# Designs tried in a protein design run: peptides against a protein of PDB entry 3S8F. Part 3

Target 1, 157 residues: chain A of PDB entry 3S8F
Amino acid sequence: VLTLFVAVPSLMTAFTVAASLEFAGRLRGGRGLFGWIRALPWDNPAFVAPVLGLLGFIPGGAGGIVNASFTLDYVVHNTAWVPGHFHLQVASLVTLTAMGSLYWLLPNLTGKPISDAQRRLGLAVVWLWFLGMMIMAVGLHWAGLLNVPRRAYIAQV
Target 2, 166 residues: chain B of PDB entry 3S8F
Amino acid sequence: DEHKAHKAILAYEKGWLAFSLAMLFVFIALIAYTLATHTAGVIPAGKLERVDPTTVRQEGPWADPAQAVVQTGPNQYTVYVLAFAFGYQPNPIEVPQGAEIVFKITSPDVIHGFHVEGTNINVEVLPGEVSTVRYTFKRPGEYRIICNQYCGLGHQNMFGTIVVKE

## One batch from the design tools (peptide; made by RFdiffusion4, then SolubleMPNN)

Design b1_p8_2_s2 (from b1_p8_2, 6 letters changed)
Fold by OpenDDE base, seed 5:
Structure b1_p8_2_s2 (fold): chain B 157 residues (1-157), chain C 166 residues (1-166), chain A 8 residues (1-8)
Amino acid sequence: as target 1 above (157 residues)
Amino acid sequence: as target 2 above (166 residues)
Amino acid sequence: LDEVLAKW
């Protein structure tokens, strides 16, 4: 009950953030249904990191609803599904948001802008992190559905 | 133009509402898909049954592993199982093929897991509470019980066996 | 405890 209760405001927040991104993209010259996405600053790791985190959070949020279902939780509880959910929520959204915040904060605190090489390296780091996290998360969710237990080093499959 | 701005805002809001609704259907579809593909059944939660974890080893139906398997009907058995640090009793659990087995599981010490490979049996075992699970083994053989809840130093080696006889 | 550690 509590999980479903918090799911509603979380969804509202997600759509509000999406609306803000659309507004920003349109201000940057993006037009049409999807043109605003392309207009966003994808060359800035401080922007890309939290956005990728948000994208990973979407399937994680859906998984949260599954976990809150009495009937479905019986299937996924204490399987590899649960770590998959955690890695999407914490290791994706929270971690990437923290990384993104550092890419903004450190230059401002030191008064020194990042070099172009540092910017490119930052982009590589956040994209590789996201890709690795998605592979891991998909694998864990799939393993969970195949009844691979959580907190065990062995499995039947 | 205030009117033009108002219309634009309304169109914008309608678009996002439509998107929100679409996403809702996606989530419902995912749930439906999961239910359709994973229909191993649901074990209903019964009334909360409590026991004293400090005495469960000394008295009651869990005290003697030799008396743990009780025939309650022609094709029905109740098995009183203890999950403890670090194993299960009785071990092995011997049951006949095709019989309805009611597992009554509790713990004398800390929280454990009771995950039976090859089945949909996967429950947490709490000290002071009795977990009840019903299952019918259709195939004879050995089924491994795995603890999937961290319970201490020996957690990784905490296994049991169910032997289903023809 | 010794038995547990032996299986580690």
Scores: peptide ipSAE 0.000, ipTM 0.781, DockQ to the pose 0.019
Fold by OpenDDE base, seed 4:
Structure b1_p8_2_s2 (fold): chain B 157 residues (1-157), chain C 166 residues (1-166), chain A 8 residues (1-8)
Amino acid sequence: as target 1 above (157 residues)
Amino acid sequence: as target 2 above (166 residues)
Amino acid sequence: LDEVLAKW
């Protein structure tokens, strides 16, 4: 009960962040049901990185409910599923948020804006990181469902 | 402009909160569905049982590997297994095919894993606690036990074997 | 309490 109760405020927080993004997109001229997404600053790695982190975090959060479920945890616990989960949570969300924060913080601290080349490189880095993390996470979750153990170099599958 | 902005924020928040609640129900429904249709991986947990890890090797049902397999009824056995740094006892664990096996697993030292390949047996083994798993081996052969909880320098080499006899 | 916490 206590573990699953945490899902409620977590989801509320996640969707309030989404609401903030929608509001920001609409302020930037986005219209309609999905037009606000396109209006967001996708050319800024400081923005893109955390958002990609959030996108990885969503399935990770859903997996968190599974992992926190007493009955379903018997299926996934200490399998490759668990590393798949926390790579979405830590290696995607936290890492990408940290990367994005640096793209914002360093220019502001130094007073020097990033060059266009640095911006493009930053975008490439965060997108490649996200892609790699998604491939790995999907693979780990899949392997976990096939009962591949975590923390082992050998598996039946 | 400020008033319009606040009103817009409230509208979007209400919408996303409603969506959040809907998603909660979806997840609950998915859990219920998976439990109803995909129950093969669910192992019933027993009552929490405690033991003293400092004496478990000297006295009690885990003390003698030769007496670890106990017949409790017709085609029913209890197997008292120790997971330790770095192995399992008894090793091999010998059980008959088709028998209902109740594994009682504990540790005298640190936390270990007990993952049996080819089965859905996968539990953590904590010092001071007894993990109880019920399983029936339908196929004879050798089943490898893998430690899937890091337990020290020898963790990667910590294996056991269950031999299911016809 | 320990049993409840272990379950949930």
Scores: peptide ipSAE 0.000, ipTM 0.795, DockQ to the pose 0.042
Fold by OpenDDE base, seed 2:
Structure b1_p8_2_s2 (fold): chain B 157 residues (1-157), chain C 166 residues (1-166), chain A 8 residues (1-8)
Amino acid sequence: as target 1 above (157 residues)
Amino acid sequence: as target 2 above (166 residues)
Amino acid sequence: LDEVLAKW
């Protein structure tokens, strides 16, 4: 009940954020149904990080609904599925948002802009982190569906 | 101006909502397909039952592991299982192949897991509550029971065995 | 009920 209760405002927030991104992209010269996406500042790790976090959060949010569903939760509960869900929600969205915030915060606090080298490194870090998290999350969800238990060091599958 | 802005945002939200809804159905369909094709049949049975965890070891159907397996009908058994720190009783649990088994599982101490490898039996076991699972073992052999809920320092070593006899 | 609500 609590999960579903939180899911509704979360979905509303997600759509609002998406709308804001579209609006921003269009202001930056993007046109058409998808052209606004390319117009967003993909060269800025402060932007890319939280956006990638949001992308990871989409399947994670869907998983949250699954975990809150009685019949489906019976299958996935205390399997590797659950850690997979957590890594999408925490290690992807929260962590990447924190990384993005750092890339914005440090220049503003110090008054020193990020160098081009630092920017490129930041982009590499964020993308590698995201890709690693996606690989792990997919693997954990898959393992969970194969009935690999959570909190056990051995499994027969 | 504000009204126009709100209307525009609403249009964007409707589009994204439609997309999200479509994706949701896709995911649900994929999950349903996976479950239908790759899962064995395990059916939760019974209503919520309560038991006193402080006396469950001394009296009642869980008190004597030698009497834990009860034949309730032709090719039907009820097995009263205790999950405790750190093991299961009876251990091993011996049941016939092809029989319908109703597991009645509870705990005298803390929350444990009851995960039977090679099956879809996977439930949490709470003190004061009886978990009921119905299953039929089609293949003879040994099935390991794993605790998948943290229950203390010995959690990682908490195992049991179900022996299915021909 | 409280336990169920806390879980979901």
Scores: peptide ipSAE 0.000, ipTM 0.778, DockQ to the pose 0.038
Fold by OpenDDE base, seed 3:
Structure b1_p8_2_s2 (fold): chain B 157 residues (1-157), chain C 166 residues (1-166), chain A 8 residues (1-8)
Amino acid sequence: as target 1 above (157 residues)
Amino acid sequence: as target 2 above (166 residues)
Amino acid sequence: LDEVLAKW
């Protein structure tokens, strides 16, 4: 029980971010239960990247709870499940957040706004990254559940 | 204006916090369900057993691979396994089908993995500690032991075999 | 379950 309390601050943080997004979306004219989502700046890679990272972090966070669970960790430990979790947490959220930050930071530091072509390319990059990460993560988690070992080139499956 | 904004933010935060708590309970419930359906309440962790990694090869139950398999009772065996850079001993490990096998695994050198394909046996092996795993092989055949913890340049080639005899 | 929870 105490171990799972670690999830509380993380969830609070995640959902406060969501609350901020909702507020922002509503300020941008979004209405209704989901209309605020549509109103968010999905044309900005600096926004899209960390949001996609957050989306990837959700199942990763759930996996974190699994990994922190004593008996469940026994099932998944040192299987392909673990790198699957890592790729969601690090290669998704952290990496995409970093990418998004750069999309904002570099133009501001240089004083040069990104071109429309660069913006579109940036969007393509972050979406493709997210897609690839999701495919790989799902595959790794699935393999892990099939008892594919971590750090091995061979498996029974 | 600030007051209105503050009130709105608080409302959203409260909603999302409530959702957060709800999701926490959902996850706990899912964990509980998984434990109930797939683990049968088994707690894999046992008592900490220590061994001197510097002498484990020279004396004690791990010293002689030929005596590594010890019958401890009717249809019950203890197998003393060393995981080392880069292999397992004994290799192969020969056990009878249907017998309850208690693996006592330790390492004389670095941390290794002990992952037996086709089973739920998957433990890290630490020098100075004894990993204990209990398993009953229901099917005869060969089961490969895989090191799933990086242990050096030969890690990828570190395999063992359990032969279950009918 | 209680035993499991005690280990967490």
Scores: peptide ipSAE 0.000, ipTM 0.802, DockQ to the pose 0.062

Design b1_p8_2_s3 (from b1_p8_2, 6 letters changed)
Fold by OpenDDE base, seed 4:
Structure b1_p8_2_s3 (fold): chain B 157 residues (1-157), chain C 166 residues (1-166), chain A 8 residues (1-8)
Amino acid sequence: as target 1 above (157 residues)
Amino acid sequence: as target 2 above (166 residues)
Amino acid sequence: LDEVIAKW
């Protein structure tokens, strides 16, 4: 009960962040049901990185509900599923947020804006990182469902 | 303008909160669906049982590997297994095909894993606790036990075997 | 309490 109860405020927080993004997009001229998404600053790695982290975090959060469920956790616990989950949570969200934070923080601390080349490189890095993490995470979750154990170099599958 | 902004924020928050609640119900429904249709991996947990890890090797049902397999009824056995750094006892575990096996697994030292390949048996083994798993082996052969909880330098080599006899 | 914590 206590574990599953944590899902409620977590989801509320996630969707309030989404609401903030929608509001920001609409302030930037986005209209309609989805037009606000396109209006967000996708050319800024400081923005893109955390958002990609959030996108990875969504399925990770859904998996968190599974992992927190007593009966379902029995199926996935200590399988490759678990590493798949926390790579979405840590290696995607936390890492990409940290990367994005640096893209914002360093220019502000130094007073020197990033060059266009640095900006483009930053975008490439965060997108490649996200893509790699998604491939790995999907693979790990799939392997976990096939009962591949975690923390083992050998598996039947 | 500030008033308009606040009103807009409230509208979007309400919408996303409603969506959040809807998603909660979706996840609950998915859990219920998976439990109803995909129950093969779900093994009911037994009552929490405690043991003293400092004496489990000296006295009690885990003390003698030769007596680890106990017939409790017709085609029913209890197997007392120790997971330790770095192996399992008894090893091999010999059980008959088609029998209902109740594994009682504990550890005298650190936390280990008990993952049996080819089965849905996958539990953590904690010192001071007894993990109980019920399983019936339908196919004869050898089943490898893998430690899937890091337990030290020898973790990667920690294996056991269950031999299911016809 | 331990049982409840283990379950939920």
Scores: peptide ipSAE 0.000, ipTM 0.798, DockQ to the pose 0.042
Fold by OpenDDE base, seed 3:
Structure b1_p8_2_s3 (fold): chain B 157 residues (1-157), chain C 166 residues (1-166), chain A 8 residues (1-8)
Amino acid sequence: as target 1 above (157 residues)
Amino acid sequence: as target 2 above (166 residues)
Amino acid sequence: LDEVIAKW
């Protein structure tokens, strides 16, 4: 129970971010239960990237709880499950957040706004990255559940 | 104005915090369900057992691979396994089908993995500590032992075999 | 379950 309390601050953070997004969406004219989502700036890679990272982080966070669970960790430890978790946490959330930050930061630092073509390319990059990460992560988690070992080139499966 | 915005933010935060707590309980419930259905209440934990990694090759139950398999009772064996750079001893490990096997695994050098394919045996092996795993092989055949903890340049080639005989 | 909790 005490170990799982570690999840509380993380969940609070995640959902406060969600609350901020809801508020922002509503300020942008979104209404209803889900209308605020559509009102968010999905045309901005600086926004889309970290949001996609957050979406990937959700199952990763759930996996974190699993990994922190004594008996469940025994099942998944040093299997392909672990790198699957890592790729969701680091290569999804952290990386996409970094990418998104750069999409905002660099134009501001240089004083040069990104072109429309660059914006579209940026969107393509972050979406493709997210898609690839999800495919790989699902595969790794699945393999892990099938007892595919981590740090080995061979498996029974 | 700031007041209205503050009130709105608080309302959303409260809602999402409530959702957060609900999800926490859902996750706990899922963990509990998983434990109840898949572990049968078994906690894979044991007492900490220590060994001197500097002498484990020269003296004690790990010193002689020919004596590594010890019958401790009717249909019960203890197998003293060394994981080292880069292999396992004894290799192969020969055990009878249907017997309860207690693996006592340690390392004389660095941290290794002990992952037995086709089983739920998967532990890290630390120098100076003894990993204890209990398993009963129901099917005869060969089971590969894989090192799943990076232990050096030969890590990828570090394999062992358990031969389960009828 | 109690033992599991104790291990966490």
Scores: peptide ipSAE 0.000, ipTM 0.804, DockQ to the pose 0.061
Fold by OpenDDE base, seed 1:
Structure b1_p8_2_s3 (fold): chain B 157 residues (1-157), chain C 166 residues (1-166), chain A 8 residues (1-8)
Amino acid sequence: as target 1 above (157 residues)
Amino acid sequence: as target 2 above (166 residues)
Amino acid sequence: LDEVIAKW
């Protein structure tokens, strides 16, 4: 119970961010229970990238609770499960947030707005990245549950 | 307008915080459920046992690979295993089918892994500590031991074999 | 179970 208490600040942060997204969507004219989601700027890679990162972070966070659980960690420790977990945390959230930040930062630093072609390319990149990360992460978690070892090139499955 | 916006934000935050707490309890409940339904598959953790990694090769139960497999009772064995850079001893480890095997694993050098394919045996091996794992092999054959903790240049080739005899 | 919980 004490170990799992560390999840509280993370969950609070996650849902505060979600609340901010809801508020932003409603400010943009979104109404109803889910209408605010559609109102968010999905045409902007600077927005889409970190949001996709957050979506990947959700199952990763759940996995973090598993990894922090003594008995469950025994099952998943040093298996492909662990790389699956941190790829969601780092290669999804952190990396996509960094990518999104660049889409914001570079135009501001240079004073030059991104072209429509660059915007479309950016959207393609972040969505493809997210898709690839989800496939890899699901595969790694599944492999981990099948007792595929971490840091080994061979497995009996 | 500012006051209205502030109240709205607070309401959303409170709602999401409540949801956050609810999800925390859901996750705890799922863990509890998993433990309750899969308790039989959990290998009890042994008592913390310490050894001197500098002398473990020279004296004690790990010193002689020929004496590493010790029968402790009817259909019960203790196997003293060393994980080292870069292999395991004894290798192969020979044990009878259906016997209860207690593995006592330690390292004379660096941290290693002890992952036995086809089993739920998966522990880190720390110098100065003894990892204890209890397992019964139901099927005869060869089981590969894999090091799943990076231990140096030869890590990728660090394998052992458990031979289960009928 | 108590021992397991204590390790959490």
Scores: peptide ipSAE 0.000, ipTM 0.812, DockQ to the pose 0.058; fails the geometry check
Fold by OpenDDE base, seed 5:
Order: sequence, then C-alpha cells, then structure tokens
Structure b1_p8_2_s3 (fold): chain B 157 residues (1-157), chain C 166 residues (1-166), chain A 8 residues (1-8)
Amino acid sequence: as target 1 above (157 residues)
Amino acid sequence: as target 2 above (166 residues)
Amino acid sequence: LDEVIAKW
C-alpha cells in the first residue's frame, strides 16, 4: 500500500523532469516531437550521467509496482529479480547522478575546466557504466523469472 | 500575446497528460503480461497463526521430527517443518506423490527462507509465526530446499531435501 | 559454531 502511495508522486516527479528536459531542448533549438531530445547537451558527462540514470529508473519503477503486487510478488520475492530492481534504482540512478554531479562540482570547486580529453573519457565511463548496468539488470530480472534464488550461490536452472 | 501563450501552455500540458496516460497503459500491459506468463498460483493469505519460538522445539507438533508428517485425509498430509540455524527438520521430508501437502513452517531462532526448487514454494519463515503452504508433487524424486534469507554464518550451506515417493 | 564450521 505504501509503495503504491509513493509511486504516484514519483511518477509525477518523473514527468516533471521530462518536461524540464523538453523545455531545455526546445530552448536549444530543438523542434518537433523528438527534436528537442537531440538538441540536449549529449556531449557533457554532467548531463548524460543523470539522464541515463533516469532512463534506467523507468523500468526499475515499473518493477517496484510489480513488487508491491501481492500476486506478482509471490513469483519474484527473494529471487534474482529483487537485486535486479535494486541495481536499476541505486546503482543506475543514484550512482550515475552522483557521477554527473561530480563532473559539474569538481571543475567549479577547483576553478579549472575539464579538458576535452577528460570530457571524452567521462562520456565513455558513463556510457559503459550504463550499458553494463543494463546488461546486469536484464540478466538478473530474467534469472529471477526463471526462479533463481536470491542470496544463494547455486540454482537449479 | 498572453492568450497565445496560454493556449500554447495548455497544448503542452495536454501532450504530457496524454504521454502519462500512455505510460500508465504500458505499465498495466506489462503487469498483465507478467501475470499471464508467470502464473504459478496464489498462496492465499490465511489468518496469522503464532507460536512461541522459545518453546516450539520442546513441545507441540514441531518438537518431534518423527511425528512431523501427519496424514489428515486419504490423500492429504500436514508436514510440520522447522527452519533453524542451520538446516531444516525433518530432513529429509518424505511425502507421497500426488497427495496434497500442507506445510506448516516456523523458526525457533531467526528469519529463514524456504525455497523448494522445481516448485512455486518460496516463503519467508519468521520466528513466532507459522507459514502455511499447500502443494501437490506430481513427479517423484528429490527436491532441494534452499534458504534464500540471510540467517548467519552457515546460511550458504543451509539446505534440506523433500523426497517424493511413488 | 561447531556445526557451522563443519559445514564450511
């Protein structure tokens, strides 16, 4: 019950953030239904990191609703599904947001802008992290549906 | 032009509302798909049954492993199972093929898991509470019980066996 | 503890 109560404001927040991104993209010259997405600063790791985190959070949020369902939770509870959910929520959104914040914060604190090489390296790190996290999360969710137990080193499958 | 700005804002909001509604349907569809493809049955929540974890080993239906399997009908059995640090009692659990088995599971110490491989039986076992699970084994053989809730130093080696006889 | 050690 509590999970469903918090799900509603979380969804509202997600759409508000999306609206802010659309507004920013349109201010940068993006037009049409999807043109604003392309206009966003995808060359800045401080931007890309939290956005990728947000993208990973979407299926994680849907999983939260599944976990809150009495009938569906019976299927997924204490299976590899649960770690999959956690990695999307924490290791994706929270971690990538923290990484993104550092890419902004450190240059501002030191007064030294990042070099182009550092920027490119930052982008590589963020995208590789996201890709790895998505592979892991999909694998864990799939394993969970195949009845692989959580907190066990062995499985029947 | 304030009027033009107002209309633009309304159109923008309508678009996002439509998107929100579409996403709602996507989530519902995903839930429906999951339910349709992964329906292993529902364990009905019964009344909360409580026991004293400090005495459950000494008295009552869990106290004697030799008396743990009770025939309650022609093709129905109740099995009183203890999950403890670090194993299950009785072990092995012997039941006949095709019979309805009612597992009554509790713990004398800490929280454990009761996950039976090859089945949809997967419950947490709490001290002071009795977990009730119904299952009918259609195939004879050995089924491994796994603890999937961290319970201490021996957690990783906490296993049991259900033997289904023809 | 002895039981735990035996299972390791």
Scores: peptide ipSAE 0.000, ipTM 0.782, DockQ to the pose 0.019

